# Ledger of designs, part 98: peptides against a protein of PDB entry 4JHK

Target 1, 212 residues: chain A of PDB entry 4JHK
Amino acid sequence: EDYKIQSFDLETQKLLKTALKDPGSVDLEKVSSVIVDQSLKDQVFSREAGRICYTIVQAEAKQTNGSVFRRNLLNRLQQEFKAREETRKRSTQEWVCLVSFICNIFDYLKVNNMPMVALVHPVYDCLFRLAQSDALKNEEEVDCLVLQLHRIGDQLEKMNVQLMDELFNLLRDGFLLQEDLSSMGRLLLLEILEFRAGGWKLSDTAQKYYYS

## One batch from the design tools (peptide; made by RFdiffusion4, then SolubleMPNN)

Design b2_p15_8_s2 (from b2_p15_8 with E7Q S12R E15K)
Fold by OpenDDE base, seed 5:
Structure b2_p15_8_s2 (fold): chain B 212 residues (1-212), chain A 15 residues (1-15)
Amino acid sequence: as target 1 above (212 residues)
Amino acid sequence: SSEELFQEELERLSK
């Protein structure tokens, strides 16, 4: 397996590569820290981070039956989640990176082949925040919201359909009633409403209409 | 597991 870690310096790349193969020989707290830090800066890396984290967790479990990396990762995630409103106030870009990271960890980091139940409510809370009126008027936040729902919406609904119904009630109201949506924002909300209505998939016709 | 250890705290933070 090859992982996209070229954005790190050579020393950090070596650290990450070693963690992937021999996690017991490195400082796993430091490893988790560098992954989280980069994920909070680069939304593209966030997706790769999920895969990397899963691989390290599996490698550590196999090597020592340990869970040091996962504990450090989740602790840092909890800290960032707690500070999410301050992060949003400081930087929209960092905020959407945080949401993306939490969602990607939910998507990739399975425990015994199951999603971590502890992340369900945090993920929904982030998505509900993106669905508020003050966030829907920001195209960058709408982009993030729609992207996450495309990636993990079906999984989240299986965990709690009531919360998903409530979330989409907000999105429908935003689409219909909010006046200061951007043209692209309104288009994206319509698309995601149709996406869920279609069983979390797009028809070929819809794909061409929205993305061609 | 880590999930079990952080379950209650994460739920609290989500409220």
Scores: peptide ipSAE 0.097, ipTM 0.752, DockQ to the pose 0.135
Fold by OpenDDE base, seed 4:
Structure b2_p15_8_s2 (fold): chain B 212 residues (1-212), chain A 15 residues (1-15)
Amino acid sequence: as target 1 above (212 residues)
Amino acid sequence: SSEELFQEELERLSK
């Protein structure tokens, strides 16, 4: 199986490849750090990072019945999450990468075929932050919000429908009442409202309208 | 809180 790790130097690529096959032979703290650092820079990689992390977790569990990698990963996630407001103020790009990474970890990193319960509230907290008025006026944040809801909204709702209802109340209010939304931002909010209403699916007609 | 849940999971994994 191929993983999209071309953005790393050759030495790091080798490290990651080894971690994927023989996690016990590498420094898993270093591996987790490299993955998180890159995910905070590249939103595209953050999607791949979820898959990579899941594979490493599975490999370590199978090899040693250990969870060193997952522990290090979650420790780093906790640190970044705690500093999320500082990150947002420093760089919108890093902030949306952080949100994307947390969401993708939630999406891919399953335990006993179930989402990690510990990540549910952190994910919602991030999405609620993106749904605030000061964030909705920024297209980059709206893009991130809508993208994550497209990817994991159905899964998140299964974990806590009450929070999802509250989130979408904010999105509806933003759509209707926020005056400084961009045209595209308003369109995206409408689309995601319809997306959930349609059972987290888009009709062919809607897809053409919003994305073609 | 979200931070508490992180901590609980970390503690579980540290056992």
Scores: peptide ipSAE 0.235, ipTM 0.845, DockQ to the pose 0.833
Fold by OpenDDE base, seed 2:
Structure b2_p15_8_s2 (fold): chain B 212 residues (1-212), chain A 15 residues (1-15)
Amino acid sequence: as target 1 above (212 residues)
Amino acid sequence: SSEELFQEELERLSK
């Protein structure tokens, strides 16, 4: 199985590859830090990072029944989450990468094939932040919001339908009432509203309409 | 809070 880790230097690639196969032989704190650092810079990598993290977690569980990597990963996530407003102020790009990473961890890092309950509220908090008026005016943040909802919206709703309803109320209000949305932002909001209304599914025709 | 949930999970994993 191949993992997209070409963005790292060769030494780090070796570290990651070793972690994937023999997690007990590497510094898992360092591994987690490297993954998080890169995920905060590259939103595309954050998707792959989720899969990588899951594999390392599974490998460690199988090898030693340990959870050192997951603990370190979540510790770092907690730190970044706590500083999310500062991150957003400093860099929109880093902020959306953070959201993307947390969402992807939620998506991939499952226990007994179930999402981690501990991540439900943090994920919603991030999405709610993206749904605020000051964020909706930024197309980069709207892109992130809609992307995450496409990826994990159905799972999140299963965890807490009330929060999802509240979130989509904000999105509807933004779509209808907010004046400084970009044309694309407004289109994306409409699409995601329809996406959920359709049971988190989108027809091929609709997909072409919104993303052609 | 979300921070509390993170902490609870970390504590669970530390045991």
Scores: peptide ipSAE 0.229, ipTM 0.844, DockQ to the pose 0.784
Fold by OpenDDE base, seed 3:
Structure b2_p15_8_s2 (fold): chain B 212 residues (1-212), chain A 15 residues (1-15)
Amino acid sequence: as target 1 above (212 residues)
Amino acid sequence: SSEELFQEELERLSK
């Protein structure tokens, strides 16, 4: 299988490819740093980053029963999460990339085929932040919020339905009551409300309507 | 707080 790492220079691509197959032969701290740094710049890559991280974790576990990469990755995630408000203030783009990355790690980096429990609250915290009125007025943040819920909403709900209910109460209120939403933002909120109501599914016709 | 829980869990996992 191939990984979408064409955005990196050739040297870094080689580093990543080596890490995927023989993690013991590379500096895994450097690898984790490269992945996180790029994920904070490119939201599209953050999706691929989850898959890459999962593969490296499995490869290292199989090779040496080690967890050096995972440790470095989680350490960096912790640092970025703690600084999330500063990041948001500095750059909306970096903020939504951070959220996307955390969500994608939650999606892919599973233990015994189960989501990492430690990431449940951090993910919800990020989504709740995106659901605040000051964030809902920004299309980029709404896009991020809705995208993550499409990707991992069903999994998150299984982990904590009460938090999901609370989150969607905020989204409903935003849709109905907040005046400074963009037209697209309002449509996206409506779509995600319907998406969950339909069991985290939506008809093809509805999908085309909202995203055409 | 949720942030504290996250920090504690990540610290545990990062060691």
Scores: peptide ipSAE 0.175, ipTM 0.825, DockQ to the pose 0.482

Design b2_p15_8_s3 (from b2_p15_8, 4 letters changed)
Fold by OpenDDE base, seed 4:
Structure b2_p15_8_s3 (fold): chain B 212 residues (1-212), chain A 15 residues (1-15)
Amino acid sequence: as target 1 above (212 residues)
Amino acid sequence: SSEELFQKELEELSK
């Protein structure tokens, strides 16, 4: 199986490949740190990171019935999440990478084929932060928000429909009332409102309108 | 809180 780890040096690539197949033979704390660090720099990689993490978790469980990797990963996630406001102030890019990473971990890192309950509220907290007025005026934050909702919105709603309703109330208000939205931002908000209304699916017509 | 949920999950993993 191919994993997109070309952004790492060859030594790190070897480390990751070994972790994927024989996690007991490597320092799983180091592996988790490398994955998180890269995910905080590259939003695209954060998607792949979720898949990689899931594979390592499965491999470790199968090999030793251990959870060292997951524990280290979650510890790091907790630290980054706790400092999320500081991260946002420092760098919007790092902030959206953090959100993307947390969302992708939620998407891929399942326990008994179920989402980790511990990640539900952190994910919503991130999305709610992106839905605030000061964030909606920033196109890259809107892009991140809409992207995550496209990817995991249906799953999140299943976990807590009340929070999803509250979130979309904010998005609706932003769309209707906020004056300093970019044209693209406003378009994206409208699209995601329609996306949920359509059962988290886009019609062919809508897809053509918004993305063609 | 969200942070509390993280902590609870970590505690469960430590058992």
Scores: peptide ipSAE 0.046, ipTM 0.752, DockQ to the pose 0.833
Fold by OpenDDE base, seed 5:
Structure b2_p15_8_s3 (fold): chain B 212 residues (1-212), chain A 15 residues (1-15)
Amino acid sequence: as target 1 above (212 residues)
Amino acid sequence: SSEELFQKELEELSK
């Protein structure tokens, strides 16, 4: 049970380690803010953040039957989601980090082993935004879109197949009709179309073609 | 609860 938190200073590392084992002894609001702030800067960390958040939630529930950390985390998520268009305008990098973070929280932070229903539509909203023409022409946004669909697409579809069908209609249109896609962007769209068509998995042949 | 409010507000934002 080792977590990648080397990017933080020593004081913050200690704070996080304590939160993971003894959440009642630390300021859980501060812990949540630190995790969110770093996730909005580092897309790689956002995946680890999901695991960390889940562990803290479980630890707090076990220790005090409390949910202070989760409430603070979700409140911050809501704030960032509300400001998503402003974030995208300011920085593509921050925007894709935000999407990645929301998707990773959806993936890891489950309630009674079920996805949080409240996050389903917000996640779809983010993915639909990435599927718009002005976003598809940006390779960084396409990378993010495809990555999230690889990670949680199957789970999202189970929650709402109609929205997933609509999303992939946009992706097919983008692949076929949009002229200003990069070569890599077009390749990634094709790959994700095949990925879903194959039941959210890649064949051995496809794996070699796209990633070897 | 704050969680209930969060859910309601997120649903509204998703419309």
Scores: peptide ipSAE 0.037, ipTM 0.713, DockQ to the pose 0.092
Fold by OpenDDE base, seed 1:
Structure b2_p15_8_s3 (fold): chain B 212 residues (1-212), chain A 15 residues (1-15)
Amino acid sequence: as target 1 above (212 residues)
Amino acid sequence: SSEELFQKELEELSK
């Protein structure tokens, strides 16, 4: 399988490749740290990170029935989540990377082919934070919010439809009432409102209108 | 809380 890890140095690439195939032969705490660190820097990598993490978890479970990697990963994730407001204050880029990473872990790191229940509220908390007025005025945060909802919105709704309704009430209000939205931000909010209304699907007509 | 849910998951993994 091809994993996009070219952004790492050769030594780290070797470490990751070994972790994917023979997790028992490497320091899985180090591996988890490397993945989280890079995910906090590169939002694009966050998507790949989810897939990588799932593969390592499966490999370790198969090899030793262990969960060292997942434990370390979630420990680090918890730490970053707890500090999310400080992160947002320090760097919007790091904040949206964090949200992206948490959402992608939710998407890929499934247990028994089901999302981890423990991640549902943390994910919603992040999305609700992005839906606040002070965040909606920042296009980078709106981009992140809409991207995540496109990726995992249907899954999240299945886990808690009430929270999703509340979230989209905020998005609707932002679209209709908030004055300092960018033109693109307003367009993205409208698109995501229509996306959910259409059963988390985008019609061909809408696709052309918003993205072509 | 969300933080409590994280902690709960970690505790389960540590068993």
Scores: peptide ipSAE 0.092, ipTM 0.794, DockQ to the pose 0.782
Fold by OpenDDE base, seed 3:
Structure b2_p15_8_s3 (fold): chain B 212 residues (1-212), chain A 15 residues (1-15)
Amino acid sequence: as target 1 above (212 residues)
Amino acid sequence: SSEELFQKELEELSK
């Protein structure tokens, strides 16, 4: 299986490839740090990071029945989550990368093919933060919000439909009432409202309309 | 709080 890790230097690529095949032969703390650091810089990589993390977790479990990588990964994730407001203040880009990373870990890192219950509220907290008025006026944050809902909205709703209803109430209010939304932001909110209303599905024609 | 819940549950999962 091919993993998209071209953004790393060759040495780090080798480290990651080794971790994927033989996690016991590498420093898994270092591996987790590298993955998290890059995920906080590159939102595109955060999607791949979820898949990579899942593979390493499975490989380590199979090899030694260990969980060193998962422990280090989740500890770092917790630290970043706690500092999320500071991160947002410092850099919108790092903030949306953090949200993307948390959401993608939720998407890929499952236990017995089920999402981690521990991540449900943190994910919702991030999405609710993006749904606040001060965030909705920023296109980068709206892009992130809508992207995550497209990716994991259906799964997240199954975990807590009440919170999803509350979240979408905020989004609907933002779409209808908030004056300082960009044109694109308003279109994205409308699209995601329709997406959920349609059972988390949208026609190809509609998809092209909103994102072309 | 959500942060406290996150902390406790992640610790449990990390065992």
Scores: peptide ipSAE 0.089, ipTM 0.792, DockQ to the pose 0.500

Design b2_p15_8_s4 (from b2_p15_8, 5 letters changed)
Fold by OpenDDE base, seed 1:
Structure b2_p15_8_s4 (fold): chain B 212 residues (1-212), chain A 15 residues (1-15)
Amino acid sequence: as target 1 above (212 residues)
Amino acid sequence: SSEELFQKLLEELSK
């Protein structure tokens, strides 16, 4: 399989490839650190990172019945989550990468084909932060928010519909009442409101209007 | 809290 790891140097690529096939032969703590570090720099990679992480978790479980990689990964994720406000203050780009990574881990790193319940509130916390007025005025944060809701919104709602209702109340209010939204930001909010209203599906008409 | 949930998750994985 192609895991799109070309952004890493050759040595790191080799490390990751080995981790995917023979996780017992590499330092899985180092592997987890490398993946998290890159995910905090590249939001596109963060999507692939979820799939990579799942594969490594499965490979280690099969090979040694171990969970060293997952433990280290989630430990690092916890650390980054705890520092999320500091990260946002320092760099919007790093902040949206963090949110993207957490959401992608939620999406891919499933247990028994179910999302990890422990990640539900952390994910919602991130999305609620993006839905605050000071974040909605930043198009980069709106892009991130809408992207994640497109990817995992239906799953999150199944886990907690009350929180999703509260989140979308904020988005509705932002769309209707907030004055300093960009034109694109306002358009994206409208689209995601319609997306949920349509059962987390985009109609053909809406697809043409927003993305064609 | 979300932080507490993370901690619980880590504890479960450490068993």
Scores: peptide ipSAE 0.085, ipTM 0.779, DockQ to the pose 0.743
Fold by OpenDDE base, seed 5:
Structure b2_p15_8_s4 (fold): chain B 212 residues (1-212), chain A 15 residues (1-15)
Amino acid sequence: as target 1 above (212 residues)
Amino acid sequence: SSEELFQKLLEELSK
C-alpha cells in the first residue's frame, strides 16, 4: 500500500496520494504527466510507476467508471515511443528509462488480468532496438534489455513466440559474433540465453554462478 | 506498425 514517492516535492506527493485514493478530485492529466516525467529520469521509479498507474486506473474505474487517467497515460507513452530514436541519440539513460517504463506498464497495467495486446509490438520494437549491434556494445543498454526480459519475457513469448525466437536469434548472434561487447555485456547475454532455455527460470546452480 | 496500434488503442479508450 505504500508507494515510493519521496523523490517528489511535498505538493506533488500530496497530488499522487490523492490520485491513488480519490482520483476524481485531482487533475488526472497532470498526474499522468508527473509519473511519466519521473519515469523517464529514474529507472528505479519505473517499476513503482507501474504499480501506481495500475492503482489509479482501478480507483478511477471504481469511483466514476472512467478511464481518463489511462487514456492520458497511454497518449503520453505513444508520444515518447514515437520519439524513441531521438531520445536514444540524446541520452542513453533516458532511452533505457523509456524502455523500462513501457515494459513495466505492459507488466502492471492489465485489462481483465490480461496484457494489453496493443503494447506487445511496441515492447518488442524496443527490445529489438536494444538487440542491434550498435546497442549491444553499450553495457547500459544490455543491462536494460536483460532486465526487461527477466521481468516480462515469459509473458511476451506467450503473446508472440515468433518474435521472441527472432529476438533471441539476434542475441545469440551478438553473443557469438560481435567483437566489441564488454565482458559484463557478454556475460549478461549468456545468462539471458540460458534463462529462456530454462523456461524463463534460473536453476539454483545458475543463480549462484551469475549472482553470487 | 506500432504507431498504428497505439492509435487504435487510444481510439478504443476514447469511447
Scores: peptide ipSAE 0.092, ipTM 0.783, DockQ to the pose 0.780
Fold by OpenDDE base, seed 3:
Structure b2_p15_8_s4 (fold): chain B 212 residues (1-212), chain A 15 residues (1-15)
Amino acid sequence: as target 1 above (212 residues)
Amino acid sequence: SSEELFQKLLEELSK
């Protein structure tokens, strides 16, 4: 199976490919660092990163019943999460990449086809931060918020419907009451409100309307 | 606490 790792140099691509097939033959700490570093720079890569991470985790478990990669990955994720406010202050782009990465790890790193419960609150914390008024005025943060809710909103709701209700209360208030939203930001909030109301589904026509 | 949950997760993986 092919993985989208063209953004890396050839040496790093080789490292990743080896990790996917024979994780015991590479430095898994280095592999995890490379994946996290790139995910914090490229939001598009974050989704692929989730898939890559899942594959490496499964390969290592099968090969040695080990969890070195996952441990290093989650340790780095914890460090970045703890520093999330500093990251946001320094760079909105890095902040939204961090959120995207956390959400995609939640989406892909499942145990027995179930999300890791320990990641539920951290994910919600990130989404709630994006739903604050100081974040909603930034179109890049709104884009990130709406994108993640499209990807994992239904899963998150199943884990904690109360938090999802609270989150969407903030989004409704932002849509209705906040004055400094961009036109696109307001449109995106409306779309995601309708998306959830429709059972986390949107018609192709509606999707084109909001994103064309 | 979300940070506590992360810590618990890491501890579990270290066993």
Scores: peptide ipSAE 0.102, ipTM 0.788, DockQ to the pose 0.735
Fold by OpenDDE base, seed 4:
Structure b2_p15_8_s4 (fold): chain B 212 residues (1-212), chain A 15 residues (1-15)
Amino acid sequence: as target 1 above (212 residues)
Amino acid sequence: SSEELFQKLLEELSK
């Protein structure tokens, strides 16, 4: 199986590959740190990071019945989440990477094939933050919000439909009432509103219209 | 809170 880790140097790539196959032979704390650090820099990698993390978790469980990697990963995630407002203030790019990473961990890192319940509220908190007026005016944040909802919205709704309803109330209000939205931002909000209304699916016509 | 949930999760993993 191939993983998209070309952004790392060769030594780090070797480390990651070893972690994927023989997690007991490497420093799993270091591995988790490397993955998180890169995920905070590259939003695209954060998606791959979820898959990588899942594989390492499974490999460690199988090899040693351990959970060192998962513990370190989630500990780091907690730290970054706690500092999310500071991160947002410092760098919008790092903030959206953080959100993407948290969402991707939620998406891939399952427990008994189920989402981690403890991550549901943190994910919603991030999405609600992106749905605030000061965030909706930033196209980069809108892009992130809509992207995550496309990826995990259906799963999140299954976990808590009430929060999803509240979130989409904010998105609807933003779409209708907020004056300083970009044209693209407004279009994306409309698209995601329709996406959910359609059962978290897009028709071929809608796909063509919004992403042609 | 979300932070409390994280803490609980970490505690569970530490058992």
Scores: peptide ipSAE 0.088, ipTM 0.783, DockQ to the pose 0.728

## One batch from the design tools (peptide; made by RFdiffusion4, then SolubleMPNN)

Design b2_p16_3_s1 (from b2_p16_3 with A12K)
Fold by OpenDDE base, seed 4:
Structure b2_p16_3_s1 (fold): chain B 212 residues (1-212), chain A 16 residues (1-16)
Amino acid sequence: as target 1 above (212 residues)
Amino acid sequence: SELDELIEEDIKLFEE
């Protein structure tokens, strides 16, 4: 399988490749830290980080019955989540990368073939933050919000439909009432409202925006 | 914290 790790230097790429194949031979705490750090800087990688993490988790479980990588990953994730407001103030780019990373972990890191319950509220908290007026006026944050809902909205709704209803109430209000939305931001909000209303099924528009 | 407890619970479930 191909993993998008070209953003790392060659030494780190080798470390990651080894972790994927022979996790017992590397420092898995270091590996988890490297993945989180890069996910906060590179949204392309952040999008794919969940798949890489899942593979490492599975490899370690099979090889040594260990869970060192997953434990360190989740601990670091919790730390970054707790500091999310400070991250947003420091860098919008890092903030949206953090949200993307958390959502990607939710998407790929399953327990008994189900999403981790511990991640449900943190994911919603991030999405609710993106749905606030001060975030909706920033097109970069709207892009992130809509992208995550396209990717994991259906899964999140299955975990807590009440929170999803509340979230979309905010999005409808933003679409209808907020005056300082960009034209593209308004279009994206409309599209995601229609996306959920259609049962989380991809439209031609959504396909072009996010998958072509 | 509540989140810590939930994470530990999920970790246990994964290891089963």
Scores: peptide ipSAE 0.023, ipTM 0.619, DockQ to the pose 0.901
Fold by OpenDDE base, seed 1:
Order: C-alpha cells, then structure tokens, then sequence
Structure b2_p16_3_s1 (fold): chain B 212 residues (1-212), chain A 16 residues (1-16)
C-alpha cells in the first residue's frame, strides 16, 4: 500500500516507512509527534494521517503487542484539543487542520470496527464550535464543518443522535438567521442540511449543483 | 480482539 508522505523530508519519510513496517525499531513518540505536527499544517495530509496511524497501531500490536504509538498519539491529540481555542485564535488554518485530524482519527481508529466512544464528544465539541456564529461567518471554517459532516456525519449520528439534532439546529438557525454568511457558506449549510435529510446521501444532480 | 482491548485501555487516557 502506498502512503502519501512526500511532504516530509527524506529522513522523515524513511522514519515513517520504517514505523509502518517495523515500529519496534523507531522512536514511536517521535513518529506520533511528526504526524500530528504535519496534520496541523496540511489538511490534505490529515486524511492520510488517519490511515497511517491505524496502520502503525496495527503493526505495533502485531509485532510486540505494544501500544506506545497509540498512547502518544492520543495524548498529543488530547493536548491539542484542550488548546483548540488558542489554536483557533492563532491560526484558522491550523484550527481547521486540527478538526480535520481529530475527525480522521475518529474515522480510522476503530474498536471492534466501531468508532472510539471517547472521541465522540471531542468531535462534537469541535463541530459545535464551527457551528457558532463567529465561525459560520468564516468560509474556511464552514468548509471544514461541512467536509467533516460529509465524511463522518452518519457514523457520528449513530453514536449520538441527540447531539446531532442539536448541531443541526444551530446550522439551520445559521442558514436562516445569520446575516453575515458568505454566499458560498450559505449554500454549503443548505447542502449539508439537505444531505442529512436525505439520509446522508446526495443525488448526482444535487452534487453538481453545490460543488460544480 | 487483543488489539481492540489495547485500544480500549488507551481510551481511558483520552477521557481523563
């Protein structure tokens, strides 16, 4: 399997490749740190990061029954989550990367083929933050919100439908009542409202309308 | 699975 790690220097690429194949031979704390750091800078990589993380977790478990990587990863994720407001203040780009990363970890790191229960509330907290008025006026944050809901909304709803209802109440209110939304932001909110109403599915016609 | 059990143990760290 090919992993998209070309954004790293050659030495770091080698480190990651080794971690994927022989995790016991590398500093897994360093590996986790590198992955998180890059995920906070590159939202495109964040999606790949989830897959990479799961592979390393599997490899370490099979090799030594260890969990050093996963522990370090989750600890770092928790630290970044706790500091999310400071991150948002510093950089909207880093903030949406953080949200993307936590959502991708939710999507890929599963227990018994189910999402980690412990990540449900943190994910919702991030999405609720993106659904606040001060965030909805920022198209970059709306893009992130809608993208994550497209990716994991159905899974997240299965974990807690009440929170999803509350979240979408905010999105509906934003769509209907908030005056300083961008035209694209308003369209994206409408699209995601319809997406959920359609059972987390979008017709080809609707897809072309909103994303072409 | 054994891997699932290990993951569940680490969930405790994140919940704290």
Amino acid sequence: as target 1 above (212 residues)
Amino acid sequence: SELDELIEEDIKLFEE
Scores: peptide ipSAE 0.022, ipTM 0.640, DockQ to the pose 0.117
Fold by OpenDDE base, seed 5:
Structure b2_p16_3_s1 (fold): chain B 212 residues (1-212), chain A 16 residues (1-16)
Amino acid sequence: as target 1 above (212 residues)
Amino acid sequence: SELDELIEEDIKLFEE
């Protein structure tokens, strides 16, 4: 399998490649730190990071029946989640990267092919924060919110439909009542409202309208 | 599976 890790220096690339094939031969705490750090800077990488993390978890389990990497990863994720408000104040970009990373971990790290129950509320907490009026006025935060709902909204709803209903009440109110939305932000909210109403899928016509 | 059991243990750590 090919993994997109070209953004790292050669030494780090070697470290990651070794972790994917022979996790017992590298410092898995360092590997987890490198992945998290890069995911907090690059939202595009965070998607790939989820896949990489899943592969390393499987490789370590098969090689040593260990879970050192996953423990370090989840501990770091918890720390970043707890500090999410400070992160948002410091940098909107880092904040949306954090949300993206948490959502991608939720999407890729599954138990018995099911999402981790422990991540459900943290993910919803992040999405609810993005749905507040002070966040909806920022197009970058709206982009992140809508992207995550496209990726994992159906899974989240299966875990807790009541929270999803509450979240979309906020999004509907934002769309209808909030005056300081960007034009694109308003369009994105409308699209995601219709996306859920359509069973978490877009018709061919709608897809062409919004993405072509 | 054994992997799933390990994940369950780590989930507890995350919730702490």
Scores: peptide ipSAE 0.022, ipTM 0.646, DockQ to the pose 0.096
Fold by OpenDDE base, seed 2:
Formats: C-alpha cells, sequence, structure tokens
Structure b2_p16_3_s1 (fold): chain B 212 residues (1-212), chain A 16 residues (1-16)
C-alpha cells in the first residue's frame, strides 16, 4: 500500500514508513507531530494524513495494544483546535488546512467503524466558523467548507442532525442574504444546499473529485 | 474539559 509522503524528506519518509509497519520502534509522538505539522501546511496531504493516521493507530494497537500515537495526535489536534482563531487570523491557508485535517481525521480515524464522538463538536465548530459571514466572503474558506461537507456531511448529520440543521440555516442565509459572496462561493453554497437536500449522494464524477 | 473526557472515552472504546 502506497502512501503519499513525497513532501517529506527521505529521513522523515523512512520514519513514517517505519511507523506504519513497526510503530513500536519509533517515537510516535514525533511521528504525530510531523504529520500534524505537514497537514497544517498542505491541505491535500491532510486527506492522506487521515489514512496514514488510521493505519498507524491500527498497527500500534495490533503490535503493542498501545495508543501512544492516537493520544499524541488527538492532543495535538486539540491544541490546534483551541488556537484556531489565532491560526485563522494569521493565515487563512493554515486555517483551512487545520479544518481539513480535523475533518479528515474524523473521516478516517474510526472506532469500531464509528466516528469518534470526541471530534463531532470540534468538527461542527470548525464548520460553523466557516459558515460565519466574515468567512463566507472568502472563497478559500467556502471551498474548504463545501469540500468537508461533501466528504463527511452525511456522517456528521448522523451524529447530530440538529447541529447540521443549524449549520445549513447559516449557509442558506449566506446564500440568500450575504452580498459580498463571490460568484463561485454562491454557487458552491447552492450546490451544497442541494447536495444535502438530495441525501448527500455524490455522482461518480463528484466521487472521484472529492475522494481521490 | 468535555473534549478531554470524550477523547478518553473514545480511546477506551478503541482499546476494548
Amino acid sequence: as target 1 above (212 residues)
Amino acid sequence: SELDELIEEDIKLFEE
């Protein structure tokens, strides 16, 4: 199984590969930090990072029945989440990377094939932040919001339909009432509104786009 | 925090 870790130097790649196969032989705290750091810089990697993280979690559980990696990962996520407003202020790019990463961890890091309950509210909080007027005017944030909802919206709704309803009320209002949306932003909001209304079903082409 | 508690619960569930 190939993992997209080309963005790392060779030494780090080796570290990650070792973590995937023999997690007990590496510093899993370091591994988690490396993954998080890169995910905060590369939104595309954040998707792969989710898969990598899940694999490492499974490998460690199988090898040592340990959870060092997961603990460190989640602790780091919590730290970044708590600082999300500062991150957003500093860099929109880093902010959307953070959201993407948290959402991807939610998507991949399942427990008994179920989403981690601990991540439900943090994910919603991120999405709600993206749904605020000051964020909706930024196409990069709208892109992130819509992308995540395409990826995990159905799962999130199953976890808490009330929050999803509230979120989409904001999106509807943004679509209808906010004047400083970009044309693409408005189209994206409309699309996601219709997407949910249609039961979160992706077309074949859309499936490739959002999950490739 | 609530998040910490939830994380711990999920960790426990995973380890079971």
Scores: peptide ipSAE 0.023, ipTM 0.627, DockQ to the pose 0.858

